# Designs tried in a protein design run: peptides against a protein of PDB entry 9GMZ. Part 175

Target 1, 343 residues: chain A of PDB entry 9GMZ
Amino acid sequence: TGFPLELLTRPATERLAYFENYTVAHPRLKEVYEILMRTIAEPAGASFIFVYGASGVGKTTLRLRVEQKLTELALPKLESDRARVPVVGIEAIAPESRYFNWKEYYTRALITLEEPLIDHKFDYGVRGISRDNFGKINVESKVVAPALRRALENALIHRHPDVFFVDEAQHFGKVASGYKLQDQLDCLKSLANMTGILHCLLGTYELLTFRNLSGQLSRRSVDIHFRRYCADSPEDVQAFKSVLLTFQQHLPLAETPNLVDHWEYFYERTLGCIGTLKDWLKRVLSDALDREATTITLKDLQKRALSVAQCQKMFKEIQEGERQLSETEADVQNLRSALGLGA

## One batch from the design tools (peptide; made by RFdiffusion4, then SolubleMPNN)

Design b2_p19_7_s2
Fold by OpenDDE base, seed 5:
Structure b2_p19_7_s2 (fold): chain B 343 residues (1-343), chain A 19 residues (1-19)
Amino acid sequence: as target 1 above (343 residues)
Amino acid sequence: SELEKLAQEFVKAEEELRK
């Protein structure tokens, strides 16, 4: 099974879009997807879900697939409840300043939640928030963060999504001097409690800091580790090779490139992160389409690969995150042993 | 679901690599 052969006669933009929209349902993605869907369906009193893993492991792909599924499941009910939004997802933005911009966060969340195609319009009761002639929300610069928060709380209550996704959530940890990370956590807790909406934070291993800082979060959160593939595991290596085989079959080129034979090079430059792999292949495919090439060569791959220095930096960050998790697991085991619960 | 269809394609790829 491969790409539709008719794509070879289509414009480069359509061929690229096909690959961009294609997802490999690899074992780690499927596992995390199933856990996340089950947790959203039955939160069991949880207010938060933390999904953490290496940068480029595929967290955004996971989010988008869950959003799609939740939307599909909700479609029959949306006809009767025109106010409901089944799911909302945003990406937290890295602050240009030394601290997280809550005004920008609330504004983006509100705009995303109140998409113009929603038939049921809501009045936020906040001066300086309006809708244009196209139904798009406009937020005036004079609107302060507390007012935007109240507007978002009201919108979340009214729209009642099954989950609120925040991608790149490690950016909440960017605090100014004199502020505590605890204050950011308390703000998020308050938003979840006031709205009754389940929040799912997706991010890097920096999210583990959020878990460790608040015993109160720990009792109200579910943790999901989205692992990379490890070269020291024969099963993981086989899965990684299978991902390469699947991608090579779905590159809309006249001649199927042999990616699998170069699996070690792909692993070296992606560290077992499938998102990084997909992004690399997208860049290479784009270049090949621009040249009207029939296939992809090793030289084409090398041109768009991450540098060794970039990979070394990324690997250090991954090792630190994996170390922290392994220490936490050991601490849990030690605690269980100390409590007499056994290993 | 779309993901289930994609999962079936992946399983076929795994089987092909084991041959």
Scores: peptide ipSAE 0.231, ipTM 0.849, DockQ to the pose 0.074
Fold by OpenDDE base, seed 4:
Structure b2_p19_7_s2 (fold): chain B 343 residues (1-343), chain A 19 residues (1-19)
Amino acid sequence: as target 1 above (343 residues)
Amino acid sequence: SELEKLAQEFVKAEEELRK
């Protein structure tokens, strides 16, 4: 089954929106989704979930699907508890400065947690935090980071989400010279402990640095590796081709493009990352719709492809991350063997 | 083809993820 054929008579904006909202439930996404949902339902005393993988692997798609599902599951309870928010998700911003901006983080978290649709007025107990006539939170510039933290803690306790998502969480690792990454972790740990809210940090392989810094965090964390598809695995290649097949069926164009025949080129320029693939296809689709084209050609694909230099850089970063994980797994096996537990 | 079966499975899985 492909896209709804009626889209061919609809405006370009609607066609593009369809594809943007379309998700291929590829095996790696499904696997990570199931693990994440189970972990959120039964955290078993965990305070953190780390989801790490290559840039463009599809972590944002994963987050959005989990947020949707948690919201759906919470609907019956939300009728009785109007103060409850089922899930909160934010993206950590890369600081312009040499250090992570906690004030901005807390502000963004508060704004996201307190959507205008929440009728229940909550007093944050902090001067300089107000709601405008549209229900949007306004934080005055004079409000300091410790006060914003207290406001967020109170809001999280009151709204009691099942999980707090932080996307692009590797940005917590950006510390100024002389500051310790440990201080950032301690801050996050304290927030999770004070609120009793499970935190899920999604990020690149740079997030692995957080695992190694605190033996205490590692004891209270669940780790999920969101892998890319690897060309050296026949099963992964087949899955990748199936993703291409699915996308070509869901491009709202009059003539179905043959993406599968170009699978090697797609793999070369996406490194097996489905998010990168989707973003590429979105750009190409947008161009095609602007021209009122009936299909997508190889030339259209080439025009919007990442450069070889970009792909080489991205691949080096991926290889380093995968290497670090492989070493960790080997270390665990060596430890088990040394303990006499067997491999 | 096996590819077609996988594609259908992906579509079904998408529907399951949306429910």
Scores: peptide ipSAE 0.153, ipTM 0.749, DockQ to the pose 0.907
Fold by OpenDDE base, seed 3:
Structure b2_p19_7_s2 (fold): chain B 343 residues (1-343), chain A 19 residues (1-19)
Amino acid sequence: as target 1 above (343 residues)
Amino acid sequence: SELEKLAQEFVKAEEELRK
């Protein structure tokens, strides 16, 4: 079990692309994937799904795999309904300004929604939105945010995706006072309600702030915690080592590196986040391929590792998020006890 | 599914590390 040996004779770009496209189906990813797929299939009146976890835990990988699966499942229906898009996924960008750029958000959402070569021209009912000769959407600068919102609402209704993904959704919260954050949440809620489209927000533990601000969203949301692997759990350590073993087998190098023997160092510099691990290994692989190296050494790993300072910062953010969740669990238990439901 | 195949590969890796 490993990478195709023929890759060793292929260009560095192809070897790197192989590893980039490779996914380890580790237990936490599989668990969250199954929960998310089930929730999308049966929302049970939910308008929102919140997927939160550490930065680099693998949320983008989760999204992409769900998008792939939803597309696969929709293929038979897409042959008959050429207007339908099975899924739409965007990444929220951190605004350069103190304010979230809704115009840019709506524009990117529209572009992404229409990027599939859907032969059917849809009139968005908004002047200044056109398609070029290649079918690409062009949004004129004169189009204002409310008009773009209406266009997106119409497009979402017409294309009827099973879910609308927003990755890095914590960026909605970074720019607003508590009041402005509520307005943003109300805007998203309104979009979900007007379109009837389930929204899935993926992000860091900063998304917990969104959940806490809107008691109305909590009633219409499903929460999914994408946990990291913890070094204090023997099972988690074993899973983490297994991820390392799998990655070392899938690095397209002439000599298989021994990553497992360095598991503590990998854990120290990834905090049990598999996305962070994969990104680290991608950088190291790229360097190795550039040098036409036969393997990866500890020195190669050290050269591309996150600094201790970066890891300490990330760990503090994780600890705060995990603390908030633990407190919430305790609060639930206290509430149950107070209600006489037992512990 | 592709993910199920990948999951099976991961299980094999876990088993290999337990030996």
Scores: peptide ipSAE 0.228, ipTM 0.851, DockQ to the pose 0.074
Fold by OpenDDE base, seed 1:
Structure b2_p19_7_s2 (fold): chain B 343 residues (1-343), chain A 19 residues (1-19)
Amino acid sequence: as target 1 above (343 residues)
Amino acid sequence: SELEKLAQEFVKAEEELRK
């Protein structure tokens, strides 16, 4: 089963949108999805979920699929409880300054939480926060970060989402000193504790620094490693080739390109990260549609590939993250051995 | 091929994730 053939007669914008919205349910995505859904359903007293993995592994896709599923599951209950929001998800923004902008974070969280056209006007208890005629939250510039935090706490308590997602959460760690990083973690911990809302932080391996700095968060956190596909694993190579096969069937082109024959080149330039692969194919598809091309060639792929230098940098970052996790696993094993529990 | 079977499974899994 490939793309709907009627797309070949549709505008380039619709053809591109089809591929952009298409998701391959590859084994690692399915695995982390199932773990995350189960953990959200049964947090067992956890206040945090950490989802970490390489840049471009597909964390945003995971978040969006979980948000969709949680929304679907909540629909029957939302008919009776019009105040409830099933899930809220935001992306943490890289600070332009040396300091994380909490005011912007709280503002975005409030806007996202209140975007559902909930007929019930909620008083946030903060002057300068209002709804416009369309129900959209407006935050006046005079509202300070502590007031926005209180508004967000009240809104989270009132709306009671099953989980609060923060994507690109490594940006909380972009602080000049270890003390500032601890302050950021304490702030997030306090928000989770005050609201009783489970927080899920998705990010790169830089999130491991957060885990290591807060021994208290580690006691109330669940960790999920979203792994890339590794070329040294025959099973991973087979899965990666199957992803390529699936994508080639879902590229809305007149002639199906043979991506699988170039799997080594795709692996070289994606490092086994499916999000990176999808983004690459989107760029190449866009170029092909602009030229009204019937297929994609190796030359088309090469034009939009990440450079070798970019791949080398990304690979070093991945290796460091995987090393840190491997050391943690080894430490656990060493601890078990030292306790006489065996391997 | 085994690859074709896996690809079909991925498509089915996608449909399951969309439901």
Scores: peptide ipSAE 0.100, ipTM 0.781, DockQ to the pose 0.922

Design b2_p19_7_s3
Fold by OpenDDE base, seed 5:
Structure b2_p19_7_s3 (fold): chain B 343 residues (1-343), chain A 19 residues (1-19)
Amino acid sequence: as target 1 above (343 residues)
Amino acid sequence: SELEKLAKEFVEEEKKLRE
């Protein structure tokens, strides 16, 4: 089953939007989705979920699909509880400065949580937080970070989401000189504890530093490793080829491109990361639609591919993350063996 | 092919993820 053929007569914007909204339910995405949904439904006293994996593995796609499902499941309850928000998702911004901007984080979280469409307006009791004529929250520059935190705590308690998502959460690790990463973790832990809201942090392998620094967070956290596909695994190679086959069938072009025959080149330039693959194909599709092309060629792919230098850098970062996880797994096995618990 | 079967399964599972 491919794309709807009627799209070939539709504007380029609609054709591109179709592909952008299309998601391949590849095995790793399905596995992580099921684990994450189960953990959100039954957190078992966990305050945090850590989802870590390579950049471009598809963490944002995972988040968006979970947000959609949680929203759908909550719809019947939202009719009776108009104050409730089923899920909140934000992206942590890379600070322009050398340290994470908590004031900006709290402001963005509040704005996202208090969408104008929510009928029940909450008064935060904080001077300098107001609603504009469109019902959007406006935060005056004079409002200090501790006041914004209290406002966010109150909003989270009042809206009671099933989970609070923070994408690109590795940016919390950017601390100013003289501050400890532990202080940032304690701040997040305090926010989760004060609100009773489950936090899900999605990020790169840099997020592993958060797990290792707080023995207390480790007891109250669930870890989910979103793995890339590895070329040394025949099963992973077949899954990756199947993803390529699915994408080639869902590119809204007059002639179906042969992506599968170039699977090694796709793997070389994506490192087995499906998000990177989708973004690449989206760029190439956009170019093809702009030229009114009937298909995608290898030359079109090459024009929008990541450079070899970019791939080498990304691969080093992945190898370091995978190494750290492998060492941790070995340490756990060694600890179990030392405790007389069979391997 | 086995690959085509897997691709069809992915499309079906995608529909379930949207539902």
Scores: peptide ipSAE 0.014, ipTM 0.519, DockQ to the pose 0.878
Fold by OpenDDE base, seed 4:
Structure b2_p19_7_s3 (fold): chain B 343 residues (1-343), chain A 19 residues (1-19)
Amino acid sequence: as target 1 above (343 residues)
Amino acid sequence: SELEKLAKEFVEEEKKLRE
């Protein structure tokens, strides 16, 4: 079944919102979703989950779906424990400065934990943190990062989320000259240990650098690779075409565009990343709706496509990440062989 | 087609992801 036909009579804003909210349950998303949900339910002493993959593979979509499911599963418990938050998710911001701004991170995390819907006022035990009449958290400029950390630790303990999501977590790796990336990891590790809250870091292949920094993190981390679809795999090509067919059916246009026949062009300009594909189609749909067009054309697609130069840059970054993972797999095989377990 | 079958499966799985 495609989009609800009633949308064709609705405003452009509703039609666009439908497509924005639509999620294709493609095989890689399902696989990673199942692994992530299982790991959150049974962390087995893990303090961290690393979800890494190409930019635009769909990590944010994964996060949002997991957040939705965890919220749904927690609803019966939330009636009895009104202080509980089932899940918290933030996006790490790229620092404007040469170093990661922990004060900003803690502030944003606190604001996210304390959404207005929580009736139970929590005393953070920190002066200069207040709630306004609208339930918004205000942090005074005088509040220092260590105080904000304590406030966040207390809030996480009290709200007891099943997981703390940090999207774009590669930004933790942006350290100034003279700072160690290890110090950033130790800070995160300490936060997870002090609160007992599982942290899930989602990001690009730059997160692989975090895996190698601490042998102690390796014991307490689960790695999840969110792979793109590869054109050299017939199964992946079929999955990618199926995603195109699904999007084709869910574009709220009077005439269904033929996306599947152009699958190679879509693959060339998305590198098998479904998030990149969706964002491209959103831009094209928005343009079509603005023109009150009945369909989208190849020219409309070309107008909003990433340039070949952009795709080449993105592909080099993907290849480097995939190479690093392949080396890790080889290391595992070498370790197994060295242990006498066979290949 | 196999593509249509996969597309239907994706839609059904999406419903389950929304539930």
Scores: peptide ipSAE 0.014, ipTM 0.514, DockQ to the pose 0.869
Fold by OpenDDE base, seed 1:
Structure b2_p19_7_s3 (fold): chain B 343 residues (1-343), chain A 19 residues (1-19)
Amino acid sequence: as target 1 above (343 residues)
Amino acid sequence: SELEKLAKEFVEEEKKLRE
């Protein structure tokens, strides 16, 4: 079944919004979703979950789907426990300087935890944090990072979310020195330990460097690799073609475009990353709607494709990440062999 | 086609992810 045909009579904004809100349940997304949901339900003493994969693989989509599901599962309990928040999710901001802005991080986390839908007002125990008439948290400029941390710790303990999501978490690693990187890891570890809240860090393969720097985090962390589709796997190629078929059926255009026949071109310019594919199709759909076009052509696709140079850069970053993971797998095999456990 | 069957399965799984 394709898009609702009634959309063809609707404004371009509604047609675009339909496609933006549409999510293909592709096999890798489903697999990672199931692993993540299981790990959140049964963390087995883990304090951290690391979800890493290529840029544009779909990590933000995964987070949003898990947040939605955790919220739905918590609704019956939230009626009795009005203080509880089922899940909190933030995006880490790239530092403008050589230093991560912890004050901004804590402020954004507090604002997200204390969304105005929570009737139960919580006292943060920190002067300069207030609620406006709409229940929105306001933080005065005079409030320092250590005070905001204490407020966040208290809020996390009181609201007790099942998980704290940090998207684009590789931005924690964008500090100039290994010492500062360790301090950031220790800060996150301390926050997780003090609150008892499970943290899930989602990001690019740069998270592997961050993870490997803390031998203590490795002992209390679960790793989830969100893989792209690989052209050397017949099953992955079939899954990628099926995603293209689903997208072509859900583009709200008068004539269904034939995307599947161009699967190699789509693969070349997305590297098997479904998020990159969706973003590309959104741009092309927007252009087609602006022109009141009946379909999407190959020329329309080419106009909004990533350049070969961009794809080459992205592919190099993917290969480096996949190499680091393969080395880790080889290290496990070597360790097993050295222990006499066999392959 | 096998691709159409797989696409239908994806759509059904999407519905289950929204329910």
Scores: peptide ipSAE 0.005, ipTM 0.448, DockQ to the pose 0.899; fails the geometry check
Fold by OpenDDE base, seed 2:
Structure b2_p19_7_s3 (fold): chain B 343 residues (1-343), chain A 19 residues (1-19)
Amino acid sequence: as target 1 above (343 residues)
Amino acid sequence: SELEKLAKEFVEEEKKLRE
């Protein structure tokens, strides 16, 4: 089924919001969603889940869908347990400095965890953390990172989310010269261990560096690779075309654009990343709505496409990540062979 | 788990909405 036809009589803002909120349930998203939901339900002693993949593959969409579902599933229980928060999700900020800003991280986590609608007042045990009349947390500038950490630990224990999401988690890897990435990992590990809360780190292939540096995290982590669609796989090409077909049906325009016939161009400029595709189409839709256009053309698409140079850079980063994963798989096979377990 | 069952149901519902 396509978009609701009544949208054609609605304001441009509502039409754009419809497309922004629309999610294509494509095969890779479904697969990763199922694995992630299962792992959250049954972590089997894991403290961490790593979800890694190309920029624009759809990790944020995955997170939001899981957050939505976990919230929906928790609603009946939340009526009896008013202190519980089912899920917490934050985005790690790229530090302006060479150091990851833990104070900002803890502050954002606390603000997100303490939703204003939670009637249950919690004492953080830290001076300078208050709740306003609207239930919003206020953190005074004088509160130091160790105190914010303790407040977050207490809040996570009290609210007991099923999972704590950190999007763009590769930003934890930005350490100044002389600081070990290990210290950042030990900090995260300590937070997970002290709270008993499962952490899910979503990010680029740079997260693989975290996996390799901590042999201890390796024993307590689940890895999920969110793959892009590859043009060398007929199944992946068909899935990508199916996504284009679905998007063209859900663009709230009077005339359905033919996206599928241009699938190679879409693939060239998205590298098989559905998030990149959606963002591109959103920009083009916004332009079309501003012009009160009945459809979008190839020229409209070209105007908002990533440049070839941008795509080449992104593709090199993807290839390096995919190579590292392939080497790891080969190393596992070699280890099994060396142990006499067979291939 | 109950959560795993509900996750599977959600994926199937999303599949039906796409078909």
Scores: peptide ipSAE 0.000, ipTM 0.329, DockQ to the pose 0.083

